# Designs tried in a protein design run: peptides against a protein of PDB entry 3WG5. Part 21

Target 1, 218 residues: chain A of PDB entry 3WG5
Amino acid sequence: LAKNIVYVAQIKGQITSYTYDQFDRYITIAEQDNAEAIIIELDTPGGRADAMMNIVQRIQQSKIPVIIYVYPPGASAASAGTYIALGSHLIAMAPGTSIGACRPILGYSQNGSIIEAPPKITNYFIAYIKSLAQESGRNATIAEEFITKDLSLTPEEALKYGVIEVVARDINELLKKSNGMKTKIPVNGRYVTLNFTNVEVRYLAPSFKDKLISYITD
Target 2, 218 residues: chain A of PDB entry 3WG5 as posed
Amino acid sequence: LAKNIVYVAQIKGQITSYTYDQFDRYITIAEQDNAEAIIIELDTPGGRADAMMNIVQRIQQSKIPVIIYVYPPGASAASAGTYIALGSHLIAMAPGTSIGACRPILGYSQNGSIIEAPPAITNYFIAYIKSLAQESGRNATIAEEFITKDLSLTPEEALKYGVIEVVARDINELLKKSNGMKTKIPVNGRYVTLNFTNVEVRYLAPSFKDKLISYITD

## One batch from the design tools (peptide; made by RFdiffusion4, then SolubleMPNN)

Design b1_p9_5_s3 (from b1_p9_5, 3 letters changed)
Fold by OpenDDE base, seed 3:
Structure b1_p9_5_s3 (fold): chain B 218 residues (1-218), chain C 218 residues (1-218), chain A 9 residues (1-9)
Amino acid sequence: as target 1 above (218 residues)
Amino acid sequence: as target 1 above (218 residues)
Amino acid sequence: PIYPIELAA
């Protein structure tokens, strides 16, 4: 029997419109091949809220399960990265990674100080992040505290509190642990049970355009 | 013969991830009904680049023509709004509206001064906006000048320079003038000739969530 | 650093 395909791609750096293009490209490739799932190895300090929300929506529109994997050790799904994770079909984290710190800011002042968002904006993002958590059956109280307390969690804490589904050291352990799990949000209107018993892993690389824009934004 | 449907929806205010949700919702409804087109009445001072780019992508992925209409008189498609328009299947403007002013900024300083974007970011957006103009067969030189000169145009200027396709006072005039026009970008891989000879206009209203978020961001 | 939600101009 031909092995089902699982795609793996890396997204690193600031969440921007270009990051959306990466997500869209990667998911589209995996959709076209009728992959069992795509795993996105995510390492981000955050970024733009709009790109984040569009990425979430693109994930939710995916014809296949999208697994967000905070990887490698030392990586984070900070700020916008947390929202993206909460919008996904499954969240995994490697040991030594972090998730959270979702307090919205308007930007940085000339002295590098954070300009706090008005209460209205903060409350909007509280409602939004809670919605993502609720829709996925994840801990909405902790999701709120990612904003109100600027909370960051370890993988073990995030698993314990029901923010994430898997702690895994690598892709092989992730596939093993997530095999038989149901997606936390629907795929094509249905919760999918992941089947990783007979899969081939295929890695996607950044496009030339992806590399160029990363080079410009770094 | 049953009339073909044209949907009309309004998007007003800052371009954010929430604006993306509005675009997605409106376009999805129109797609589901196999509408001849959707017209988005746009009034925006700009917003986030990532939301903008995701909105552009969502428009380009639409199964139906998406017409951006800068409306009513006094409205603008400023900054992010210009990119969205340039990413659409057809641009219209009402008399007394404006388009342009696309210079990217990092944000505002404590004194309300604009923090200029680094040259790398500015150059990225120049390349991006020129790409949108080129893909749609619109004036790429003017698109660049929307950034480099922070140029704003009247509807008449924008039409003259080949930035937009239609100047119209209202939806009825827009439908009349755009009837028989080809979309400036493809729909499902094909340039569509708009047919507004026997159409029913349906207005979409903001969702309760849309209203709430608009209220919070105003 | 959490990158601000940069408002595109």
Scores: peptide ipSAE 0.033, ipTM 0.317, DockQ to the pose 0.249; fails the geometry check
Fold by OpenDDE base, seed 5:
Structure b1_p9_5_s3 (fold): chain B 218 residues (1-218), chain C 218 residues (1-218), chain A 9 residues (1-9)
Amino acid sequence: as target 1 above (218 residues)
Amino acid sequence: as target 1 above (218 residues)
Amino acid sequence: PIYPIELAA
């Protein structure tokens, strides 16, 4: 039987326009090859809201399941990463990772202090993150608290509270545990049951551009 | 006599795809109104290389002079901000600001340590930053050292070494000092002599989208 | 001035 292809790619660092390009490139490759899914190993402290929204939209427009995997241990899907995860077809986390801390800010001051966003912006993102959670059947109350309380969760807590779907130590465990799960949002208008019984894992390397941008942003 | 319009806008925080959109929007408004120039008050710790390269390209394609102003005191044009500045028609800095620290990195590790870029990437950005400096008639040796030594400069040092053109405390001093200066790169194929003798300053507010993205990225 | 909105970690 032909092996279903699962792509694995990595996105690390700040969420920016190029992070969109990375997501777009990775998803496009996986779409072109009719992959069973793409797993994005995500490690981010956050980033730009527009890039985040564009990434979420790109994920939601994906012709294949996009699995956000907070990996490796010590990684986070912080801030923008949480929005991206909540906008995805499935969320997995490795033990020792975190998700949350989604409070929108205007930036960092010259002394490294956070510049608070005006309430109108905060309220917009509360509504937005709640919509992502609701659309994906994830805990919208906790999603709101990621902003209002700047809440961060462990994988075990996030799983317990219904924010994420899988805790997995590695890709093999992720594939094993997510096999037979339905996507939390539609793919091409349908909730897809993941089939990881007979898969070929293909690792996508960052493009030279991806490597370059990761190098400049950090 | 009709007042020449000078636009002033602010870009703060991480350089991302939306930072490109901000630059594009601001420059487009100023182009549409046939402004004498646009001054971008820049305060950035860095950001994405692709966004940076796109911003540089957008500045270089500007129909009007784009002045990067590292402002206020305590602000920086760090990393990507330095590239953007070096790609601009004129660089100004306020006292107590900084420029440089351009070493490309792959990101931050889980413990907050920098992940070094491979030499090939570093060498690409060395070539790129040197080209920006050379094209703008700025100190390409120092531009290289912004990477190779992770060098940061004060406004006074940057002026002394020929990295920047103006040290100014505020917009009024900037306009006064830059009046009669030629752009360091062409505008529409010509080096423009700035005329700030009879100007109306127009401040561009961030769009709601700009405010929103600033809130999500930070 | 338009500031990028970042999501705080």
Scores: peptide ipSAE 0.050, ipTM 0.341, DockQ to the pose 0.280; fails the geometry check
Fold by OpenDDE base, seed 2:
Structure b1_p9_5_s3 (fold): chain B 218 residues (1-218), chain C 218 residues (1-218), chain A 9 residues (1-9)
Amino acid sequence: as target 1 above (218 residues)
Amino acid sequence: as target 1 above (218 residues)
Amino acid sequence: PIYPIELAA
């Protein structure tokens, strides 16, 4: 019997191989406990494309719904964070957050200038982000513009344009608003209707290693 | 007056944004002291393409010759390390080291399998690595095969094929063999003839931060 | 393990 449990975990900072390990650990814990869902409170400026793609794949392989929640106010799902969100079962944003700015770059030069990705790479990520949007029934045109125009959206705009599913101020409002929603991508081959009636909310804390890496990368 | 000083620094582990900071710090110190050259003892399994490209650019902007030395025995300049080497003013390898294995990947899947880079990305890095080889007068065919065949070479093979310039067991042999060689790329617009006559060797140690990050990433 | 050339996104 699925326990009426929803896990909540935080992922903050750059998307790296370590961030993948965090996603994997958190989702695995929630899967093992047969949680109704896991909510990932995401705040990221972006990071590595490889880690991002692996995280997307990990979410798509999840045995439970993974809800990306851009939180707290002031947070963003920038760059890689947008891809992760678009690859997830449901996207929520808190007021005062942002999503987008997905232009792939090869990095920063010594002077802090962006090294532009070649058109071949840019076109790959355009196709990729559009596929994520299409598969999840989200706005593929806006998804493309997150790259081509380096577009960023507010929660209200993102909801309006059909990029995200929920605007919520906190976990309780998120649970209330998402209750009865169908996942935007399948869980184990089926679109799941979220049931957040009488749920226990369990918070997963970052490991000591997580805290240490965050401290060093910040 | 250029001081008869050669700096030696070690860079070990994954190529990341932090590795860029190490390269920048080390080269900057050597530039400020008007060193004859800096030797970077490189041991890397690879890492981020962005950091790699930034490091290559930093080397190309160096006011002094940057010699990449694949060291110690058992070390490799794998993946990103090969690009860095090919972007440098001179490449040396110690016996028992390797170079190559440059196939770009998008990362590792959850099962540890390689996520293949799309052809567009692969072709970009083929063009890039070939350009580095061509600009440095090194074997562009082998440089391509480092990607297309995931080729790895011994120091002896790499020297034979014109990928590297020196095979040396230690710093003293490296200085001796490279004395009078011209840089494979320009320094401040000129090909420099290395002068390692009566040089003081100065070792640069990793910072505390360097050691901490290495400890966490290993 | 050989670490891939990874792009930043």
Scores: peptide ipSAE 0.035, ipTM 0.493, DockQ to the pose 0.348; fails the geometry check
Fold by OpenDDE base, seed 1:
Structure b1_p9_5_s3 (fold): chain B 218 residues (1-218), chain C 218 residues (1-218), chain A 9 residues (1-9)
Amino acid sequence: as target 1 above (218 residues)
Amino acid sequence: as target 1 above (218 residues)
Amino acid sequence: PIYPIELAA
């Protein structure tokens, strides 16, 4: 019996144009091999809005389900990471992780303080994050509060409020719990039922470029 | 006779947090040696707003004059580069360079198209760029048009419109033309008259980190 | 390509 393949890749650090390249590469590999899904282990404090929007769009254009997994314990899908998660086919979180804190900023001042985004930026991202939540059948009110209150949630809270679909300690538990779930957004115009009953897990390593960028941006 | 030192350093590529580190390092070296000035040879297509604002602030906090020199021919001080220039003590451009195109964007879409910034972002940066122009006694109307019309200017146009102070082919011509000019903004609360009559030019090389970042971001 | 001011999210 042909084993269905599930790819797993890690994306860690700031969301940049290089993070987009990582997402694109990983998803492309999984698409080429007709994987049942790809799981992206995400740990990010946030990053660039453009890269985030491109990543969301790349996920939405995926020929296969893309599962965002906030992992390992201690990781976060903060700011841009939350948008990416909300743009995905399924969100999972490990215990001891967090999601949210999506208020857009112009950046950090020299003293490390936040440079506030003007209200129209904030309103744009409110509309955008609410759209992602609505399209994925997730809690749009909480999605808005990720911005307006700079709210951060635990996995248990996020699950309870209908922001995420799975709390899982590891990949095996994730596969087990997500088996038989429908994707929260369509894949090629269809909601896919995940089939993880006879899967082979394949880990994708970061490229040399990925490693070099991480070393510099961390 | 103790030769006054003029430092020259190059900053090329996208404006990022690492570009801030380069500016900070270069200015700090020049400050420590009580240089008459530092000249930053700038070639940038633009970059991050936060890094740009931090660079402007770092220049404004400088204990010595910081001259932004759009160099060599073919270079630009585009977008973020224009703000940096307008925040500096003196702007020079080489023939065949450009300045302007300051319209803020959210970024580039996957197809390479511009993602427009919402009007309040644009208005924020209009106010900001006009402030920089006004504080430096430069053309605030043209500074606004760098955003509202996405205007780009030649050195000759920029000089004519009172955006910049010097057109120079090389460092020697820059030193000659800027000698006896007052800084367009204060240094430690005082407008400084540049004295380039008996100077030693010292070139600062990029650090290993600077080189590595450039290699990755280019 | 000109990279206008990019915002952080």
Scores: peptide ipSAE 0.039, ipTM 0.565, DockQ to the pose 0.341; fails the geometry check

Design b1_p9_6_s1 (from b1_p9_6, 3 letters changed)
Fold by OpenDDE base, seed 4:
Structure b1_p9_6_s1 (fold): chain B 218 residues (1-218), chain C 218 residues (1-218), chain A 9 residues (1-9)
Amino acid sequence: as target 1 above (218 residues)
Amino acid sequence: as target 1 above (218 residues)
Amino acid sequence: AIEPIELAA
């Protein structure tokens, strides 16, 4: 009986074009091996909007379910990370993590102050994040408030509000709790029921490139 | 007679927070060794605005002259690179390089189209780039046109219009031509006359981190 | 915060 494989990979740090490459590589490996799913352990303070949008698109184009897992405790899916999560097939969070704070900014001024995005940009990302929430059957009102109120939620709040699907302490609990759940967006045009019965967990190590990026970004 | 040292370092690729770290490291080394100047060989298509502004500030805070040299032939100081150059103590370009194209964008959409910045953002960067030009005694009208007309200039044009100070084929020619020039902005509150008589050229290798970044970004 | 703004050529 060909063992169902679940891949686990870590993506940490700022969302950049390099983060896209990491997502693409990890998802591609899992696709090639016909994995049941890939779990991406995500810890990000945010990053570039274009990279984020490309990552979301790559996830949506995945041939297998992509589960975003905000992990470990203390991690966040902040800003761009929230968008990525909302674009994924399933969102999980570990206790002690956070999600939200999605307000677009122009960056930080020399004095460390945030350069605010003009209303047109803010409205663009409001529309975008709401679309992600709507497409995934998640709370679009809260998704908007991640921007307009700079809201950050605990896992328990996010679950309660219908932003995420699972709260789990570790991979084993995640697999157990998400077993039998339907993906929140289609995989190959179909909503897939996750089957994590008798799965082999396979950790994907960072590539030499990824290790290089992580070392530089950390 | 303590030999006057001129450091040369290369910064290539997108302007990011990591590029700031490279600038900071290289300038710090040159400051610690009381170098006559540091020459940064710059080749960039652009990058992040915040990183750019921080780099400009770091250059302006330098205890030694920072010379931006658009090098080698085929290189560009595009977008963020232009701002960095305009914020520096001296700009040089090799033949066959370019400077300009400074229009701010929000990034690239999923279809590869440019997401235009709203007028308020464009106006912010117009004001900023003009201030850099004015502070350095460079052509503020052309600096504005780098944004409003998406202008890109050859070294000869940039020199002619008073955007840059030197056209040089290599480091030796750069040192020769820039010898006796005053910095376009102050060093430690004073406009410094560059002295490249009997200097030792010392190349700074990328750190392990820098090599890592470059390998990932390339 | 998403930093959407790039300076692109």
Scores: peptide ipSAE 0.061, ipTM 0.591, DockQ to the pose 0.708; fails the geometry check
Fold by OpenDDE base, seed 1:
Structure b1_p9_6_s1 (fold): chain B 218 residues (1-218), chain C 218 residues (1-218), chain A 9 residues (1-9)
Amino acid sequence: as target 1 above (218 residues)
Amino acid sequence: as target 1 above (218 residues)
Amino acid sequence: AIEPIELAA
């Protein structure tokens, strides 16, 4: 039986191999405790594609529901963050957050300009992001436009277009609104109905390594 | 007049945005002192393409010759390191080092397997690495094969094939062998003849930030 | 291996 425990953890900053380690650690803790779910408060401008794909796969392999929550107000799930969200069991956003801007790039030039990726890379990620959307029953057309138009959406727009499932101001409202929702992708081969009735909320702190990485990359 | 000073600095580990900062800092110090050259002792398994391209550009913008030295024995200029080397004014390798393995990848899967890049990405980097080789008067065919065949070379092979200019066991031998060589690319629009007669060797230490980054990424 | 692709906003 799942414990009436929901874990909440924060991931902030660029998506890197270390961000994968954070996701893995957080999800593993929640799995070990057989939590009802884990909520990841996500705030990212983007990052590495490989780390993103590994994170998505780690989420898909989770034995418990993983909820991506774009939080706090002012945060974004930009670029890689959008893919991670689309690969998760449920997406929530706080008012005043954003999602999208998913165009792959080769990076930033010395002057800060974007180095554009070749069309084949763009097409690869179009196919990939569309697959995530389709598998999760989310808007694949808008998912494509996150790349092709470099589209960014508000929480209200994202909800309206069927990109996300919940707009919530805080964890309590998120739990309330997501209670009774089915996961958008399977957990261990089954779509799970979230049960957030009488749950204990446990916050996971960043490790020392996590703090150190954030200090360096910020 | 250039001072009879040669700077030596070390860059070890993955090529990232922070590695760019290291290169920039080191080269800037040497430029400010109007050094005859800077030697970068490079040991890298590779890293990010954007950071690599920025580093190459920073080297090309250098007001002084930048020598890439694959050092110490056992080190490699793998992947991104090869591009950086090919973009520099002179390449040296210590015996027992390697260069090559330049195939672009999207990253590593959870199981450690390589995620292959789409052919268009590969073709982009083939064109790029060939341009670096051609501009520097180095073997563009072998540069291409660093990608297409995932080729790795010994110092002796790299020298024989015209990929590098010097095989040297230490800084003193490097200075001796490279003395009187012309840079393989221009410095401020001119090919410069290296003058290592009666030079002072100055070692640049990693900054606190450099040490911290290395500690995290290693 | 060059990891070429960032997903940057």
Scores: peptide ipSAE 0.109, ipTM 0.603, DockQ to the pose 0.892; fails the geometry check
Fold by OpenDDE base, seed 2:
Structure b1_p9_6_s1 (fold): chain B 218 residues (1-218), chain C 218 residues (1-218), chain A 9 residues (1-9)
Amino acid sequence: as target 1 above (218 residues)
Amino acid sequence: as target 1 above (218 residues)
Amino acid sequence: AIEPIELAA
């Protein structure tokens, strides 16, 4: 019997292999408890493409819906965060957040300048982000422009353009608005209707290791 | 006046943005003291391509020769480590170490399987590793095969094939053998002859942050 | 294996 439980966890900072471990741990906990969904409060400037792709794959393999919630106000799902969101079952954003700016880079030079990715890599990620958008029934044109124009959107714009599904101020509003929505990608091969009627919200804390990593990466 | 000082530092583990910070810190210290060279004892299974490229760039911008020494016996300069070595001013390996296995991947799936890089990315890194080899006067054919055949070499093979410059059991033997060698890439626009006559060897310790990061990434 | 790309912030 599915417990009327929704998990909420926070992932903040750069997307790395450790962020993958966080996603994996959080989703696994929610899966084990047969949660109705897990909401990941995401605030990221970006990070590693490999970690991002692994996270997307982990979300796609989830036994429960994974909702990416760009939160709190002032947060961003920048770069890698956008890909993760587009790979998820539902995207929500709080007012005053942003999404986009997805240009792949080879990194930063010592002087802080961006090392440009070769066209081959850029084109790969254009195709990749468009595939995520298409698979989720989201705006693939805007997804491409997140790279080609380094576009960033407000929640209102992202909703308007069909990039995201919900604008919500908090978890309670998110649950209310997303209740009865279908996931934008399948869960175990089927699109799931979210049931947030009479749910218990359970917050997952970062592990000690997660806290330590975050402390070091900041 | 160049101090007759050679710095030695250890970099062990996955190549990440933190590894870049370690390289940057160590090289900066050696530069500030006008060291004759810095020897980096490298033991890595690989890691992030971006971090690798940044490290290579940092080495290429060094004001002093950076010698990559695959050490101790049992160590490897695998994947990213090979690129770093090929981007350095001199490569040495201890007996019982290895170099190579440079196939780019997008990462690992949850089941631990390799996510293959698309041909476009693979081809980029083939071109990149060949450029490093060519710029350093090292074997570009073998460098390519590090990717295309996932080739790994012993120190003896690597020396024989012109991938590396020195096989040495320890720092003392390395200094003796490399004395009078020219750097394989320029330092400040010129090839430098290494002078290891009557040098003081100074060991650099990892910072507290470095230790903490290593502890977490292990 | 080299993990490839950072996504720009």
Scores: peptide ipSAE 0.062, ipTM 0.559, DockQ to the pose 0.794; fails the geometry check
Fold by OpenDDE base, seed 5:
Structure b1_p9_6_s1 (fold): chain B 218 residues (1-218), chain C 218 residues (1-218), chain A 9 residues (1-9)
Amino acid sequence: as target 1 above (218 residues)
Amino acid sequence: as target 1 above (218 residues)
Amino acid sequence: AIEPIELAA
């Protein structure tokens, strides 16, 4: 019986145009091999809104399910990471991780203070994050509060409030718990039921370029 | 007679948080040595809005005049580079360079198409770029058109329309032409008359980190 | 193109 393949790759650090290239490369590899899914282990403090939106679009255009897994313990899907997660086919979190804190900012001043986004920009991202939540059947009220209250949630809270689908300690538990779940958004116009029975897990290494970018952005 | 010192440094590539660090480092060195000015040779296709705003603030907080010089021939102060220039004490361009193309975009889609910014974001940046132009006594109408028409100008046009102050082929011509000009924005609350008589030009090298970032972003 | 606003956490 041809084993279903699940790819696992890591994306760490700030969300930038290079992070888009990583997502694109990883998803493309998994698509070419007709993988059952790709799991992206995500740890990000946030990043660029443009790169985030492109990543969301790339995920939505994927020919295979893309699972965002906030991993390892201590990791976060903060800010841009939350948007990416909400735009994905399935969200999982490891215990000891966090999600949220989605307030758009214009950046940090020289003294480390936040430059607040104008209300019009904040309202745009409220509408955007709510649309991601609604389209994926996730909690749009909490999605809004990720901005309006700068809310951050634990995995248990995020699961309870219907923001995420799975809490899992590792890849094996993730595969076990998500087996038989439907994707929260369509793949090629159809909601896919995940089949993680008898799968081969393949780990994708960061490219040399990816490693170099990560080293500089850390 | 104690020679006035002018520092010259290069900033090339995309405007990012690392570009802010470069500006901060270069300006700090020049401030510490009580330089008459620092000239930043700028060549950028654009970059992040947050980094741009921080760079503008850093320039405005400078204890010495910061001159943006679009150089060498073929270089541009595109998008974020235009905002930085408009936020600076003096703008110069070399022949064969360009300035403008300031339309905020959310990014590029997978097919290379531009993701347009919502009108509210565009309007925010229109107000912002107009304020930079007005505060510096530059053409606010053209500043707006850099967004609304995605306008790009030659050095000759930019000078003619009152966007920039100097067209110069090299550092020597820049110093000669800008000698006796007042800064377009204040330094420590006062408009400074530039004194480039009997100056020593000191070139700042990119740090190892700066070189590495430039290599990766190119 | 000014690349948009950072979504900082």
Scores: peptide ipSAE 0.111, ipTM 0.598, DockQ to the pose 0.812; fails the geometry check

